# Designs tried in a protein design run: peptides against a protein of PDB entry 2FGR. Part 6

Target 1, 331 residues: chain A of PDB entry 2FGR
Amino acid sequence: SSVTLFGIVDTNVAYVNKDAAGDSRYGLGTSGASTSRLGLRGTEDLGGGLKAGFWLEGEIFGDDGNASGFNFKRRSTVSLSGNFGEVRLGRDLVPTSQKLTSYDLFSATGIGPFMGFRNWAAGQGADDNGIRANNLISYYTPNFGGFNAGFGYAFDEKQTIGTADSVGRYIGGYVAYDNGPLSASLGLAQQKTAVGGLATDRDEITLGASYNFGVAKLSGLLQQTKFKRDIGGDIKTNSYMLGASAPVGGVGEVKLQYALYDQKAIDSKAHQITLGYVHNLSKRTALYGNLAFLKNKDASTLGLQAKGVYAGGVQAGESQTGVQVGIRHAF

## One batch from the design tools (peptide; made by RFdiffusion4, then SolubleMPNN)

Design b1_p28_4_s3 (from b1_p28_4, 8 letters changed)
Fold by OpenDDE base, seed 3:
Structure b1_p28_4_s3 (fold): chain B 331 residues (1-331), chain A 28 residues (1-28)
Amino acid sequence: as target 1 above (331 residues)
Amino acid sequence: AEAAAAAAAQLAAARAEFDAKAAELASL
């Protein structure tokens, strides 16, 4: 058997020019290039090509030293793996988010990420962003000539909110083709939740693709999220992303990503553009800078996710500029 | 086994429901 301690400490100076009151916020933030984490993982060979595994991972908040405590809410799984693939039991990324966020050039982190994996409808479930689930069983296939898939089911355990039952139930999966420079995936998910104490289905469909040209990588996402409410009509958001990255001088990477969030229930769009640079000082240590612009139109109130400084919304129709400059260290 | 079979059946039904949405997204 083996046990590995691993982690990332990522801390930055961050600035946003507007909060919900229209005031600037600045300070020390966390997780600008990668989510800061502490984890334990291990594998045991059981013979016959069968392996047991465990993975325990929690978020680190370097700005306050985890003042709200530490937990394994990032991942807490036991697994069996072999020629059949991998089965996981426990809290994890749901299969759809695990695969489809891989097309986000900002690693679903900081002020630059694709924000489509969101609670668009004031859903009352704990994971209504479609990223993780409690009580999750997941299965991942091997790669067969490029083809692969993942499936997941999370038990609701009779959780209720208001008149809504089955809250926290997830069902979802993806199919993918990953071969050399090409990756393409289709993900489908449904999560049971509540809005205003009433039963609501969070439906999600996501298409992702990327191609690595060696000199540059292109990546794209197309997503529809739909909160199907029994009363008050559906809350639909169409989200689009296009990004490019390129290596710089063998030690750097530049990233540019655009996203559009078409929020149908409020007939309002938000445009996000982010420029990022990472400078590798070593294999484990990097400096980084992110510059993001978020333009809300009409009734849109989206804010950039400057974790540890400000991650709230802005006033309707207001634009926000964000900056992060930081250090990432991996161990 | 029963829970896994039920989950597989529900996922297949969800796939059929979302096929129209996949076509919608591809047409945008």
Scores: peptide ipSAE 0.000, ipTM 0.304, DockQ to the pose 0.015
Fold by OpenDDE base, seed 1:
Structure b1_p28_4_s3 (fold): chain B 331 residues (1-331), chain A 28 residues (1-28)
Amino acid sequence: as target 1 above (331 residues)
Amino acid sequence: AEAAAAAAAQLAAARAEFDAKAAELASL
């Protein structure tokens, strides 16, 4: 039996040139290169190739010392694993987000990430971004010659919001091929939620691929989210991402990522471009810098996610520039 | 290796551990 305490403290100075009022925001932010976390994990060998596992992980906010408290909302799972793969019980990344966000070169955090995994419709469910679920059962296959899959189901437990009676139900999964330099995946998910107190299905389809050329890595995502409301028609977003990363001098990594968010319900697009650099001072400590530009068109109000400084929207059709410079330390 | 995997992107770390566990399981 082993128990490991682990974590990341990632804190930055962040700046955005516009908030919702058109004013600049700056200060100390968190999680610019990796989400800051504290966790406990362990495994027990049960013999015969069977293992039990646990994983408890919460977010750390180094700017305020977790003033709002600490929880295990990142992951709180017990698992069985063996030649059959892994079964997980408890709150976790849903299988679709766990696989498909792996193509995001900005690690699903800071001002640079792919923002497609989002609540596009003011969904009233706690996890309407499609990232995690409560009451989740997940299964992950072994890798069979590159082929792998993951499936998940989350119970709604009769959670109601307004007239919606199945809020928080998730069903989804992915199929993937991971072999050498190539990774490709297709994910499908549905979540039950509410919008304006009315039952709504959050449907998601995501295609991801990456190829590592050794000298550089290319990565891409194609996603459609669709909030299917009982009344008022669909809220559809098509999201696209293309990114490249390259090692620099054996201790650095440069990243460039572009994303397009085509918000069909408001006939409006947003364009994101992010340049990032990570400099490894050690295996555990890195300096980083991110520069992001977000151009909203028409009615689009998207903002960069400078966590701890400003993560709100901007005025319709406004552009936002963001910078993060920080330290990531793992323990 | 474990600290480097933990330092990896939120999802890359979770993936690397899953992949490492899957490799460990495949070696059993």
Scores: peptide ipSAE 0.000, ipTM 0.260, DockQ to the pose 0.020
Fold by OpenDDE base, seed 5:
Structure b1_p28_4_s3 (fold): chain B 331 residues (1-331), chain A 28 residues (1-28)
Amino acid sequence: as target 1 above (331 residues)
Amino acid sequence: AEAAAAAAAQLAAARAEFDAKAAELASL
């Protein structure tokens, strides 16, 4: 068997011009270009093309030294893999998130990412953002002429919140076509949760596509998230993203991404635009800068996710500007 | 705008199919 220690330390100076009180926030933040992490992984060859694997990964907070502790909530899996693909047991990215977040040019981190994978309804479940699940079984196919798929089921283990049963049950999957410069995917997921102590189904549909022109990459997402409450109206959000990235001078990458969040339950839209730049000092070390603008309309209160500085909302209809400048180091 | 409308229509159709499949899976 082999064991590999790996990680990323990503720390930034961040600023947002408005919090929930209308005040500015600034300080040292984390995970602006990549999520800071510490991990252990290994593989055992079992012969005949079969492999066993493990993966343990937790988030690192470089600003506070993990003052709230360390855990393996990013991933804690055991796996079997071979010509049939890969089966995973344990907490991980759900298959829909794992595939469909790959179209986010900001890698689902910092102030620039697509925020569609969100708890839109004040869901009371631990993973109501649709990103990860506990008690997860996942299967990933090989790539067959471009076609690939992933499926997952998470056990609820009879978790209850109020009158809601089956909380934390996930079922979902994706189908994809990945061939050369083209990637396209459809993801479907349902998660059982609670809102206000009442049973709620979090349904998600996501379409993603990207094309790499060599000189630039285009990427897009279309998502509907719907919290179907047992009592009351549905909480529906349509999220759209379009992004472009291009290499700069062989050592840099520029990224521009726009997202629209049409929050139907409050008849309110939010617009996000982010400009990012990454400068590679080496294969392992980069400098980066992000500039994001979030325009809330009407009752929308969305905030940029300046992790370690401010990740809360703003006042209804307020706009927020965010900046991150940081160092990413991989080991 | 037209591309967004076409995308919204496709999303609505995909949603109807999803709701039907989700109902089937929830009955299991």
Scores: peptide ipSAE 0.000, ipTM 0.333, DockQ to the pose 0.018
Fold by OpenDDE base, seed 4:
Structure b1_p28_4_s3 (fold): chain B 331 residues (1-331), chain A 28 residues (1-28)
Amino acid sequence: as target 1 above (331 residues)
Amino acid sequence: AEAAAAAAAQLAAARAEFDAKAAELASL
């Protein structure tokens, strides 16, 4: 058996020019290039090509020293793996988010990421962003000639909110082709939740693709999220992303990403553009900078996710500019 | 034994639900 302690401490100075009151926010924030984390993981060889594994991972908030406490809500899994692939038991990224967030050039964190994996409908479930689930069973196939897949089911454990039953039930998966410079994936998921105390299904379809040209990488996402409600009609969002990244001088990476969020229930769009730079001081330590612009139209109130400084919305139709400059250290 | 049988029945139902929901979601 092996046990490995690992982590990332990522802390930044962040600024956003508008909050919900129209005021600027600035300070020390976290997780601008990678989510800060502390984890333990290990494996045991059981013979015959079978392995047992565990993974315990929590988020670190370096700005306040984890004042809200520490937990393993990022991942808390036991697994079996072998020639059949990997089965995981416990809280984790759901298979759809685990695969489809890999096309986000901003690593699903900071002010630059694709924000499509969101609670678009004021869902009352804890994981209505479609990122993680409690009580999750996941299966991941091996890669067969580029083809791979992942599937998951999360038990609701009879969780209720208002009149809604089965809250937190997840079913979903992806199919993918990963070969050399090409990656492409299709993900499908449904999660049961509540909106206004009433049963609601969160349906998600996501297409992702990337191609690495060596000198640059292109990446894209197409997503539809639909909160299906019996009363008040469906809350539908179409999200689009296109990004490019390129290595700089063997020690740096530049990233540019655009996203569009077409929020059908409010007939309103938001446009996000982010420029990022990472400078590797070593294999473990990097400096980074992010510059993001978010333009809300009409009734849209989206805000940039400057974690530790300001991650709330803005006034309807308002634009927000964000900056992060930070240090990432991995151990 | 009943809890294990209920969990197994839920897993079997989950497979059928996945196929049905995958088809529904692909039509969105």
Scores: peptide ipSAE 0.000, ipTM 0.271, DockQ to the pose 0.011

Design b1_p28_6_s2 (from b1_p28_6, 25 letters changed)
Fold by OpenDDE base, seed 1:
Structure b1_p28_6_s2 (fold): chain B 331 residues (1-331), chain A 28 residues (1-28)
Amino acid sequence: as target 1 above (331 residues)
Amino acid sequence: SRKEEEEKRRREEEERRREEEELEKLLS
């Protein structure tokens, strides 16, 4: 068997010009370019093309040294893989998020990422953002001439909140075509949760595509999230993203991404635009900077996710500007 | 032997390539 220790330490100086009180926040933040993490993984060849694997990964908070503790909530899986693909048991990214977040040019972290994978309805489930699940079984196919798929099911284990049963149950999957410069995928998921102690289904559909032109990459996402409530009507959000990235001078990458969040339940939109730059000092070490603008309209209160500094909302209809400048080191 | 050196070099190159692919996957 082999065991590999790996990780990322990403720490930044961050600023946002508005919090919920209209005041600025600034300080040392984490995970601006990549999520800081510590992990252990390994494989065992079982012969005949079959392998066993494990993966344990937790988030690192470099600003406070993980004062709230360390856990393996990012991933804690055991797996079997072979010509049939891979089966995973344990907490992980759900298949839909694992595939569809790959189109986010900001790596689903910092102030610039697509924020569509969110708890839009004050859902009371632990993972109502649709990103990860406990008690998850996942299956991923091999790539067959570009075509691939992933499926997952998470057990609710009879978890209840208020009158809601089956909280935490997930079922979902994606189909994809990945061939050379082209990637395209469709994801579907349903998660059972509670809102206000009442049963709610979180339905999600996501389309993603990217194309690498060599000199630049284009990427896009289309998502609908719908919290179907028995009482009070549905909470629906349509999220859109379009991004471009390009290499700069052989040592850098520039990124520009726009997202629109159409929050139907409050008839309000939010617009996000982010400019990012990564400068590689080495293969493992980079400097980076992000500049993000978030414009809320009407009743929208979305905030940029400056982790470690401020990740809360703003006043309704307010705009927020965020900056991150940091160091990323991978080991 | 020359053959052993070529095989060693090939293994080192394959290992380096795997490490690079793993790092790219980690950073992406």
Scores: peptide ipSAE 0.241, ipTM 0.669, DockQ to the pose 0.863
Fold by OpenDDE base, seed 2:
Structure b1_p28_6_s2 (fold): chain B 331 residues (1-331), chain A 28 residues (1-28)
Amino acid sequence: as target 1 above (331 residues)
Amino acid sequence: SRKEEEEKRRREEEERRREEEELEKLLS
């Protein structure tokens, strides 16, 4: 068997002009271009085209040296793979997030990413953002002439919150077409959770597409999340994203992304615009800068995710500007 | 031998390509 140690250390200086009190926050933040991580992975050839694999990955917080500890909550899987595809057992990205976040030009990280994968309803489940799940079984098909799919099921293991008795159950999957410059995907998921101690279904539908023109890449997402509550009505959010990226001078990349979050339960919208630049000093080391603007309307209180500095909300109807300048190193 | 050098160069190029692919997967 082979074992590979890998990781990313991404640390930045970050600024946001408003917190929940209307004050600015600044300091050293983490994970502005890529999520900082430490991982171990390996494969074993079992013969006949069958392979066993493992993957253990945890988040690194470079600003405080992981003062809260280290775990493998990013991924902790054992796998079998072959001509049939791949089966994974363990905590991982759920298939829907794994595929559909690939259309986010900010890699679901920092102040610029698409924020649609969110707990919109004060769900009481640990993973009510629809990104990862515990107790997950996943299956990924091979690519058949561009067509591919992924499916997942997570066991609730009789987790209860209030009167909800199936918290943490996930079922979902995607179908995709990936061929040359074109990628397109449709994802569907349902997660069982609780809101106010009552059983709630988090339903999600996401459409993603990208096209690489060589000189530039375009990417888009359309998403609906719906927390279906027996009492109090549904909490629905429609999220939209459109982004473009382009190489600059062979050593850099510029990214521009817009997102709209239409929060139906509060009849309020938020607009996000982010400009990013990555400058590759080497294959492993990059400098980066992000500039993000988030405009909340009406009752919306969304905040930019300047991890390590400030990731909370703002006052209703307030706008927030964020900046990150940092170093990313991969090993 | 010239053949051994070409095979060594090919192996080094394949290894470099694999490392680049792994790095791209890591950064994605």
Scores: peptide ipSAE 0.224, ipTM 0.656, DockQ to the pose 0.818
Fold by OpenDDE base, seed 5:
Structure b1_p28_6_s2 (fold): chain B 331 residues (1-331), chain A 28 residues (1-28)
Amino acid sequence: as target 1 above (331 residues)
Amino acid sequence: SRKEEEEKRRREEEERRREEEELEKLLS
């Protein structure tokens, strides 16, 4: 049996030119290149190719020293793995987000990530962004000649909000092909939640693909999210992403990513473009900079996610510019 | 012995490789 302590401390100086009042925000933020975290993990070889594992991981907020406390909400799993793949029990990334966020060149963090995995409808469930779930059982296949899959189910445990029952129930999975420079996947998920105290289904379909040309990598996402309400009609968002990354001078990486969010319920679009650079000082330590521009049209109020500084919306139809410059250290 | 030193070097290289793979997974 082994136990490993691991983590990341990522802290930045961040700026956004507009908040909900139209004012600028700036200060010390967290998690600009990678999510800051502290974790414990371990494995036990049970023989015959079978292994037991545990994983406990929580987010670190370096700017305030975790003033609101520490928890294992990132992951808290026990697992069995072998030639059959891996079964996990406990809170984790749902299989759809675990696979499909891998195509985001900004690693689903900072001001540059794909923001499609979102609560688009003011859902009242704890995880209505479709990223993680409580009470989760998940299964991941091995890679068979490139083909792989993951499946998950989360128990609702009779959670209720208003008249909505089964809140927090998740069912979903993905199929993928990962071979050499090529990756492609399809994910499907449904989560039960509530909007305005009424039962609502969050349906999600996501396609992702990437190709590594050696000199550069291309990546793309196509997503549809629907909050299906019994009253008031569906809240639908179509999200698109295209990105490229390339190594620079053997010690750096440049990233460029574009995303479009077509918010059908308000007939409004938002455009996001982000330029990022990572400079490796060592294998464990990097400097980074991100520059993001978000253009909202019509009734759209999306904001860049400058965690620790400002992650709220802006006024309808306003544009926002964000900058992060920081240090990432892994241990 | 020369054999013990080679086995020690092999273990150190395997440990370094595992640490590098774990770091790559952490940063991905």
Scores: peptide ipSAE 0.235, ipTM 0.668, DockQ to the pose 0.842
Fold by OpenDDE base, seed 3:
Structure b1_p28_6_s2 (fold): chain B 331 residues (1-331), chain A 28 residues (1-28)
Amino acid sequence: as target 1 above (331 residues)
Amino acid sequence: SRKEEEEKRRREEEERRREEEELEKLLS
């Protein structure tokens, strides 16, 4: 058996021109290009094409040295894999997020990512953003002529919040076609949660596609998230993303991404546009810069996620500009 | 022997390839 230690330390200087009070925030932030992490993984060949695996991964906060502690909440899985694919047991990305976030050119990280995978309804569940789940069983198929799929189920373990039962139950999956320059996927998920102590279903449908032209890559997402509440009506958000990336000078990459968040419950839209640049100093070390603009309309209060500096909302109808400049190192 | 050197080179190339694949997976 082999055990590999791996990680990323990504730290930046970040600025946002508005917080919830209308004031600017700036400082040292984390995870602008990639999420900072520390992990352990390994595999064991069991013979006959069967392998066992483990994966333990936690987030690193370089700005404060993990003042809030370290855990393996990013991933803590044991796996069996073979010709049948892979079965995973433990906390992980849910299959829908694992696949559909791959179309985000900002890798679901920093101030530029697609923010559709969000708790849109003040859900009281720990993972109401639809990204990860506790008590998860996942299955991933092999790739069959481009076709692949992933499925997951998370046990609620009779968790209750208020009058809501089955909190934390997840069921979901995706189907995909990955062949050469083309990737396309459809994801469906439902998660049980609570809003205001009342049972709520978080339903999610996501379409993603990308095409690599060699000189540039195009990527897109279409998502609907619906928190179905027993009382007060549904909280629905339609999210759209379109992005492009291109290599620059053999050592850099430029990214441009637009997203629209149509928040139906408040009849309000938010527009996000992000320009990013990564400059590779080596295979492991990069400099990067992100410039993001978020325009909230009407009652929208979305904020850019400048982790470690400011990740809260803004005043209704306010625009926010964010900047990150940082170093990413992988080991 | 020449065969031993070729086998050593092959192992070093395989190791390098594995390290590169692991790094690519980490950065993806």
Scores: peptide ipSAE 0.216, ipTM 0.653, DockQ to the pose 0.777

